# Peptides against a protein of PDB entry 6FRK, part 271

Target 1, 411 residues: chain A of PDB entry 6FRK
Amino acid sequence: NEEVLNAMLKEVCTALLEADVNIKLVKQLRENVKSAIDLEEMASGLNKRKMIQHAVFKELVKLVDPGVKAWTPTKGKQNVIMFVGLQGSGKTTTCSKLAYYYQRKGWKTCLICADTFRAGAFDQLKQNATKARIPFYGSYTEMDPVIIASEGVEKFKNENFEIIIVDTSGRHKQEDSLFEEMLQVANAIQPDNIVYVMDASIGQACEAQAKAFKDKVDVASVIVTKLDGHAKGGGALSAVAATKSPIIFIGTGEHIDDFEPFKTQPFISKLLGMGDIEGLIDKVNELKLDDNEALIEKLKHGQFTLRDMYEQFQNIMKMGPFSQILGMIPGFGTDFMSKGNEQESMARLKKLMTIMDSMNDQELDSTDGAKVFSKQPGRIQRVARGSGVSTRDVQELLTQYTKFAQMVKKM

## One batch from the design tools (peptide; made by RFdiffusion4, then SolubleMPNN)

Design b2_p26_7_s2 (from b2_p26_7, 16 letters changed)
Fold by OpenDDE base, seed 3:
Structure b2_p26_7_s2 (fold): chain B 411 residues (1-411), chain A 26 residues (1-26)
Amino acid sequence: as target 1 above (411 residues)
Amino acid sequence: SIDEQIELFKKILEAIKKLKEILEKL
């Protein structure tokens, strides 16, 4: 029994090390799992593999739970959230994602760019904020991040903003001058929460980086970025252990919607390659897939309309990046969609939907939509004008629809 | 390509079908 336990623990430890979990945490987990498994309970014919997996899962859950309640913003108050993290961590993008998340939840949210070190930081934030319709503040002329942060926080406090997000400078290395700047900003604005943004792709370096930030700045929350299937997520455990701060959100891609509240159980399940069944259920429930029974029944009968295609594109857009959905389904590998194709695919889907928004119900609900347009070419010109696209773009959509409808008839 | 989008859409339909089967088992 002990040899079998040690062999299975060795496999789990190898998998966790391959998942970029820190070697110290993996050793401690091994000892804790070994102490939590009573060899007598393993003798009773219980599935030894399930017991070891459950013990490992329980210890991983404890590693992700710092025993500290996550900070939450107070409704009707001014909540100042300062972001800290290295350059390339996705900090600026994460500020925009968090702002958009709270805005969608009905919070009066704004963004401040206090990154004076990176050329074009303010333009990047402004572009992201403008796309999301989030109010923003920054300067093209002020070089002191303390002044920008203070003025921006004061402005948005006076305008009764509830969520005030401050993006700070990120550097490539742990530089004392960066930590001094972050301390000066933190002292000036007195944030209600300091969020450390960590890139999950940096692997075992996560612990040392997270610790260095926590030792200088009172990090109260962690956000882990780039959890889009290539990052093994084990660095997140190391960051929680180093900062003693909860993970509050995860960034799961490059889109502004690729951002979700952190859930311990789904994250550990994903880290162990069990899939995210719970997050999948939540996403399915958010989609109101009850309306899809009629679609599945139509698909079984080989019926597929332009409206059915539009509704599927809406479902895809609501689910977020399709690679994430597939990565949540057990037994679908993370490599199923190349990252670069996903944003371009979403932009293409949105363009196709915009073309369909200019179609009428007769065109959308026709079981042979392409034939409706082929019989009356004036419809193509109307739709092209209505959607601001070429007649060629409409013809390409109809060609694509025809290929889909033919595919559905073959399923 | 249009063919890549078709293949993506097939994968989506299969994923939705699998998702329904998972939900029916929970």
Scores: peptide ipSAE 0.007, ipTM 0.312, DockQ to the pose 0.263
Fold by OpenDDE base, seed 5:
Structure b2_p26_7_s2 (fold): chain B 411 residues (1-411), chain A 26 residues (1-26)
Amino acid sequence: as target 1 above (411 residues)
Amino acid sequence: SIDEQIELFKKILEAIKKLKEILEKL
């Protein structure tokens, strides 16, 4: 019995180390799981494998729980959120994702660029904010991040913004001058929350980096980025252990919608290959299923329009990476789609939608859209010019649509 | 290819259908 337990724990420990979980945490988990399993109760014919999996799951949940309640913004108040983190962590992109998340929840949100160190930081933030229709502040001339942060926070406080997100300079190294600049900004703006942004792909380096930030700045929240199908989620455990701060959100891709509230139970279930049934239910419920019932009825009647295809492409894009959805289904491994094929597929879908955005309602709502375009070839040229594509690209879309509409008519 | 995009879209529709069937059983 003890040999079988030790063999199974060795496999779990190997999988956790391969997932970039810190070796000290893996050793501690192994001892905690051994102490939590009554070997005498396991002798009674209970499924030993399920008991070990449950004990491992329970101990991983404790490792991701810092025992500290996450900060939450107060409705009708001015909440200042300061972002800190290394260069390349995805900090600036994550500021925009968090602002967009709160905006979609009906909060009055804004962004401040206090990154004076990186050339084009303000242009990047401005581009992201403009695409999401989020108000922003920054300077092309002011070089002091304290002045920019203070002026921006004061401006948006006076305009009664509820969520004020401040993006700071990301540094390449842990320099004392960097931490002093972050302290000066924090002292000037008096943030209600300091968010540390970390990249999950840095693996074993997560602990040392997260600790160095926490030792200098009062980090109250963690956001983990690049948690896609290939990202080793074990860095998240190391971040929580080092900062004693909860993970509040995860970044799951490059799109502004590839951002979700962190849930401990689903995350650990996914890490163990058990799937994320709860996150799958939440994603399917966020997809207004009522619109899918109307589609299913249309499909049952053999009706499929270019608009119906467009709405399905919107739903696919809202679901995020299909590999993430499959990875939430128990027994569907991450191996079903390579990361490169998925980004290329999403870029292709977005191109097809941009072509359809140049179509009129008569073209979109026709039960035979291809026949509408074949009868009047001037429509293809109009759509091609409006979307900035070739007439061949429009014909290719119509050929795809025709293949789909013919399949739906045979259902 | 067009056929790869069609096959991807079919897989997505089948996955959504299976998800609906799972949710109706929960």
Scores: peptide ipSAE 0.005, ipTM 0.289, DockQ to the pose 0.168
Fold by OpenDDE base, seed 2:
Structure b2_p26_7_s2 (fold): chain B 411 residues (1-411), chain A 26 residues (1-26)
Amino acid sequence: as target 1 above (411 residues)
Amino acid sequence: SIDEQIELFKKILEAIKKLKEILEKL
């Protein structure tokens, strides 16, 4: 049914163009999908929509696969990572996010500010690095980025740093002087990886900008920033095609933790509105929710304890930003939680867990925990004293638990 | 609010349940 195929391809092509995917890539995808779908092998009764979606998905996966393995840092070595990109791309913030990501993984990580062009660049990097407890280097007096980068790299090599991130000057336009400066810095420090940072919001300009950087500097990796709820992911495809370099990370917002490894299949699933089922599966598996077979059985029997609630709060906290989890569920947009409400929600969960840490096993494992406390009010006073909260805070927790337990009984 | 957290947790549980149903069908 060629009409159904053409209609679906039109919708997909429109969505990709609206997502700022380059028109050449969208045309190529349309041709490849048409060639990959044998309309004759579409046996009567196969979900033609699913087959077309799968063919489109496969072709989109190819568009974000440069056929080159992403560079990875070597443990126990000095890995120099140079950042390049336009002003306003989020480059400086992304340097701090990448440094923090590796630091949290137990890498000895540092930051170098080789941006001499922008007033206050070093102060901004210093502020971000200090907040994250990341060692940094830069100058208030040296104007040559080559000198700053070389001295900083030498210093941190001598101090046995494993991850040495160099932030460079960004400009508003393609200026030959900027590219020459970046090339001079790259030649002086001999980076193991050059990362192009791209703002997803620049739309159709992504390809031309990414190509201009690749034509002048040996870009080996891409990081896409501003992939928060409204971000058009299509610029990422354009950057990969232009640079022939893999996307290694994505920036999902303004916080230092709003940074994750790029996964091709989840990204494409999300771009198609299919959700990040694989990344949700991976996160669910990382939570060892298989150990929750016992929980799922308890939930099936309408049993829910304070311990079961505590374990669920631990799982939510381990999942990281709840907005990211919701944004992985099909039909839940990234807009479902404002970021401000997320940190407050996590702080509240942590407060509730701290109250439960002062409970005993009899209280935690009771199928009617609220009734245990109602029968012996002295337990509320003990828990309140143990957790440093009011008796009212404990009563509010028990009220919440009762609401959850009633919900589980209705599931 | 507490009610927002409850509603959030409801949505997580429903999402996990839907995910499991999707996984069981794959």
Scores: peptide ipSAE 0.000, ipTM 0.286, DockQ to the pose 0.189
Fold by OpenDDE base, seed 4:
Structure b2_p26_7_s2 (fold): chain B 411 residues (1-411), chain A 26 residues (1-26)
Amino acid sequence: as target 1 above (411 residues)
Amino acid sequence: SIDEQIELFKKILEAIKKLKEILEKL
């Protein structure tokens, strides 16, 4: 039993290291998981794999929780939010995403470009802000970021803005000059929150980078960027551990809407390839559950009709972009649905629903819908004509339904 | 219970996963 546990823990530790989780955190997690597993309970025939996965999940959740309450802006007040982070972290893009997030929630939001080091920083911010209809400030002539930040903050305070986001200069490396500039800006504008932006793809360097920022500036929040399907989210754990600051938001793509409030459980579930179970529960719960309880009971009893399949397709279509739903399903990374594949998948679902719209209640509500069609092949021809599809398309749908119904019977 | 909801939810996810694999082969 201990050898099997140690082998499974080694596989989990390897997967976490491959996911860019810091080696110190992985070692600590291993010891915590080993101490949390009762070896006597594992002898009693409990599913050892599920027990280890649950213990790992619980310890990863603790690593993402710094035990510090996240700062939240106060409505009707002026909230100054300073962004810090390395060049290429997605900091400037994230400023625009955060501004747009608050603007959509009815906050009077603005952006300040205090990046004087990077050529075209102000043009990039201006383009993003203009596209999102967010008010912005910056200079083409002022080279002191302290002056720009101070003037911009004063301007937007006088105009009664509620959310004032300040983007600062980034460097390629940790440089003392960068930290001095950040301190001077922070001292001048007196931010209510300092947000460290990190790229999830920087791997094992996340801890050292996040620590270097926290040791110089009072980082109170973390935002993790590039948590698309290629990014190993393990760096986020290292950033939280190093900064002792909560992750408040995550960037999930390049679009201004590819930005969401951080949820610990969904994130860890995704990191482990368990999917966003909580975010799907939340979305399924936002979809009025009363109709889903009846389906759930049917699925528990191994019953599945063509109507039940139709209702599931309607639910999938109501849940929004199929890419977001799929990115919540275990083992479906964001790569599995490029924006092109999403429209095609939605068109396929709509085609299948159109075929089912041409079915009658006897066909839809049959506990063996495929058998109803097999006994009376004329039904296939009727449905095909009614939906404007081939008899082959109807047969393919029925074949798929049969595979799914057989799966539900095995559940 | 929360555990029953999680287990049910895993079944739904596995179902949706297989539905997707099916839809991609269509």
Scores: peptide ipSAE 0.010, ipTM 0.327, DockQ to the pose 0.019

Design b2_p26_7_s3 (from b2_p26_7, 15 letters changed)
Fold by OpenDDE base, seed 3:
Structure b2_p26_7_s3 (fold): chain B 411 residues (1-411), chain A 26 residues (1-26)
Amino acid sequence: as target 1 above (411 residues)
Amino acid sequence: SIDERVKLFQQILEALKKLEELKKKE
């Protein structure tokens, strides 16, 4: 029994190391799992693999729980949130994502660009903020980030903003001067929360980087970025261990909506390749897919229309990027959609939906939509002209629909 | 590929079906 346990733990430890979990944490987890497993219970015919997997899962859950309650903004107060992190961590993008998240929740939210080091930082923030209709502050002439941060915070406090997000410089190679600047900004604006933004793709470097920030500034929250396909997220465990601060959000892509509240159970399930069933449930629940009972009943009867396909594409688009949805489906590895495929996949779905927007109800609601178009080829030309696409694009859509409808009939 | 999208869509449908079954157990 102990040999079997040791062999299974070796496989789990290898998988965790391949998931960018820090070697020290993996060693500690191995010891904790060994101490938590009763070898006598393993002898009683329990599924040893499930027991070990559950023990590993439970210990990973403890590793992402720093035992500290996450900071939450107070409604009707002025909450100053300072962002810190290296250049290329996705910090500036994450500021915009967080601002947009709170704005969509009905918070009066604004953005401040206190990154004076990176050329075009303010233009980038301004572009993102303008697209999201988020108020912003920054300077093209002021070079002191302390002045910009202080003026921006004061301005937005006077305008009764509830969420005031301050983006700072992320310098790669001038760590001491970066940390001094961050400390000066923090002292000047007195943030209610300091958020460390970490790129999950840096792997084993996550611990050392997170520790360096925590040793210089009072990091109270962590946001992990680039959890889209390439990063297995093991570095997030290292960041929590080093900062002793909770992960509050994760960034899951490049779009402003590719941002979600951190949930421990779904994250660990995803890290272990178990899928994010809970996150999929939550996303499906957030979509108010109560109207999908009728669709599920149609699908059970092998009925699938172009309208049903359109509604499913809308649901997919509402669930967020395809990579997130795929990562939530059990047995879909994170590697299935490269970053470049996500925006292209969304653009392709939007194109298909635009073609269907030019169809009539008879075409959309037909249980054999492809046959409706095959019997009257003039319909293809009408839809092509109406949607501004080629007749070939319409035929490709109908071919895809036919494949889906055949698949539904086999389910 | 179109076939990968079809497979993806099937798995989403299977996931949605499982979610409905989970909701009926709560």
Scores: peptide ipSAE 0.007, ipTM 0.295, DockQ to the pose 0.172; fails the geometry check
Fold by OpenDDE base, seed 1:
Structure b2_p26_7_s3 (fold): chain B 411 residues (1-411), chain A 26 residues (1-26)
Amino acid sequence: as target 1 above (411 residues)
Amino acid sequence: SIDERVKLFQQILEALKKLEELKKKE
């Protein structure tokens, strides 16, 4: 039993490392999971895999919880939010996303560009703010970020703004001059919250970077960006561990609406490849999209066919960026996305659709498509030949379909 | 409830369809 547990934990640890979870956190998680698993309960014939997955999920949830309540703005007050982070972290874009989020919630929101180092920083912020109809402040001539930040904060305080977001200078590397500038700005404007913006795509470097910021600046909140790309979200765990600060939002793309409040359980579920059904629902509800009554009626009855899956793949292919949407679908999470860019994910989906194009109506419209193929193995060979793929590729598709159909039946 | 999860999956599929329609208009 202990050997089986250790083998399964090794597989989970490998998957977490591949998800950019920091090696120290993975080791700690392994020890915590091993200590939390009752070996006697594992002997009783319980599904060992499910027990380990549940234990891993529980310990990951604990790693994302810093034990500190996230700062929230106070209605009717002037809330100053200072952004800090490296150049290229998505900090400036994230300032605009957060401003737009609060504006849509009925907060009087504004943006200040105190980035005097990056050429075109103010033009970029101005462009984003203008598109979102957010009031902004900055200078083309003032080079002191302290002056710009102070003047901008004073202006917007006098105009009774409730959310005052200050974007600061970034650097390509951790530079002492950057941290000194950030401290000078923070001392001048006295922010109610300091938000560290972290790029999730830096993988194992997330811990060291987040720690370096926390050691120099009183980071109280974290926003993780670029979770739409190759980043599997494991860097978020590293950021929380290093900063001891909660993740408050995540950036899930380049659009101003590609921004959501951080939810621990959906995030960990997505990280483990369980899908983010709740995040997908929330995003769907926000889009106020019209009723597909026919598919709903099938799902209500626990019916899900290969044709229904094909139609969903067509719908997903029409919705870019493809990676974000697939990552929200149960069974198409991290395992489907983990191997490549959006183009590779799309190529895989197109391959699956090509396999399904070689299926007949009886196979596509069966409420138990896997059983149709299992009863007549010659169908797998026919479909494989028709689509130019291996019988293994068809079996993998059917395995994926079966997992999805089983989830629909359990819904 | 089963109904909430079904409604959820429904809303997802509808969202997908409308996002497609929006992209066809651009």
Scores: peptide ipSAE 0.007, ipTM 0.291, DockQ to the pose 0.022; fails the geometry check
Fold by OpenDDE base, seed 4:
Structure b2_p26_7_s3 (fold): chain B 411 residues (1-411), chain A 26 residues (1-26)
Amino acid sequence: as target 1 above (411 residues)
Amino acid sequence: SIDERVKLFQQILEALKKLEELKKKE
């Protein structure tokens, strides 16, 4: 039993390291999981895999909880939010996403560009802000970020703005001059919240970067960017551990609406390849789907057909920003999303639907569609010819369906 | 529980409809 536990924990640790979780956190998690698992309960015939997965999930949830309540803006007050982070972290884009989020919630929101180091920083912010109809401030002539930030904050305070977001300069590396500039800006504007923006794609470097920022400025919140299909998100755990600050939002794509409040359980589920079930739930509770009782009843019984998958794809195609939705569906992991823009992802979904359009009712309505095709390989060739795809493309679809159906059976 | 996971999936499908309604208002 201990050998089986150690083998399974080794696989989980490997997967977490491949997901860019810091090696120290992976080691700590391994020991915490071992201490939380009763080996006697594992001997009694309980599903050892489910028990280990639950223990791992519980320990990862603790790792993203810094034990500190997230800062929230106060309605009817002037809330100054300062953004800090490296160049290329998505900081400037994230400022616009956060401003748009609060504006859509009925907050009087504005943006300030205090990045004087990067050529075209103000033009980029102005372009993003104008597209979103967000008021903005910056200078083409002032080179001191402290002056720009102070003047912009004062202006928008006098105009009774509730959310005042200040974007600062980034650098490619940790530089003392950058941290001095950030400290001077922070001292001048006295922000109510300092947000560290981190790119999830930097992987194992997340801890060292997040720590360097926290050691110089009072980071109180974290936003993780590029949690679209390219980044596995393990760096987010490292940022929370290093900053002792909660993740408040995540960036899930390039669009201004590819931005959502951070939810711990969905994020950990996605990190483990279990799908963002809770983020998908919140995203579906927002939608009120009446006709889903029959699908829910099938899912309760661990039944999932190719037709059920087709109907879900139709629903997804109607919803738009495909990058946010597919990444939430169990079995449509990062690999399905990682290989293209939203248009390419939609084209892939349309291709899968076209393959299913060439299936018959017996194939679509089977509780084990993959077994129907495995028993009669001639069906794969028929469907491939009917949809104008390779037999390999049909096999890949059936493999995806099988992964999804197995997740439903485990629910 | 299976019931919580089903409630979870129901919630996932309902949120997908509201995004569709929000897009029809734009």
Scores: peptide ipSAE 0.006, ipTM 0.282, DockQ to the pose 0.023; fails the geometry check
Fold by OpenDDE base, seed 2:
Structure b2_p26_7_s3 (fold): chain B 411 residues (1-411), chain A 26 residues (1-26)
Amino acid sequence: as target 1 above (411 residues)
Amino acid sequence: SIDERVKLFQQILEALKKLEELKKKE
């Protein structure tokens, strides 16, 4: 039993190290897992692997939980959020993503560019903000970030903005001058939250970087960027440990919508290669798929119509980036997160929906839609003409529907 | 591919089914 435990722990430790989890945290986890597993309670019939996996999962959850409640903005108040982080961390892009996230939730949100060090920082923020229709402030002439931040915060407070996001200068290295500047900005604007933005791709450097920021500025939240399948995310654990601050959001790509609230359980599940079942669950629940009791009941009876398929495609389209959904499904590895495949997949789903928009209720609501079309081939020609596609495209849709309906019947 | 989308959809349906099973246990 101890040999099996040690072998499995070695595999887990190797996987965590390969996932850029700090070696100290991996050692601590190994010790905690060993102490949590009663080898005597490993009754001969329990799946030892599942027990070890559960213990590892539980200890990883503890490593991501700093024991501090995440700061949340207060509705109807002015919430000042200051961003800090190195250049190239995705900080400026993340400011825009967070602003857009709150704007979509009905918060009066704005952006301030207090990055005077990087040439074109304000133009980049302005471009992102304008594209998202987010109000912004900055200067082309003022070189003091304290003045820009103070004036911008005052302006947007006077205009009753609820979310005021301040982007600061990022340097390539830990420079004392950068930390002094950040501290001066923080003292001037008195932010309600300081967000450290970390690039997940920097691996083992995450701890040292996060610690350097926390030692100089009162970091209260962490956002991890570049979790677009290539970064294994283990650096996130190092950031939490170093900052003692919760991860509040993750950036999962370059699009403004490639941004989601951090969920501990899904993240750890993904880190372990178990997939993000809970995040898929949460996302399915957010789509109010539960309101489709009629669909669930039909699926239970092995009934699946073209309309049911259409509604499922609508739900998939509403779930946001297809890459995020794929990355949540167990066995869809990191390779499925290629941006090119997502847009093509969404365009193909939209094409299929456009074909179904040319179908009538009898065709859509038939429990054997493929048979309706096979009995009356003139329907295929009508739908093809109505949707501006070939008869072959309609036949391909019906073939796909038949595959789905067969899967539902086997469920 | 079409087959990848079919697999995805199957996995989503399996996840939904597991969700229902979890809700029935609560």
Scores: peptide ipSAE 0.006, ipTM 0.266, DockQ to the pose 0.118; fails the geometry check

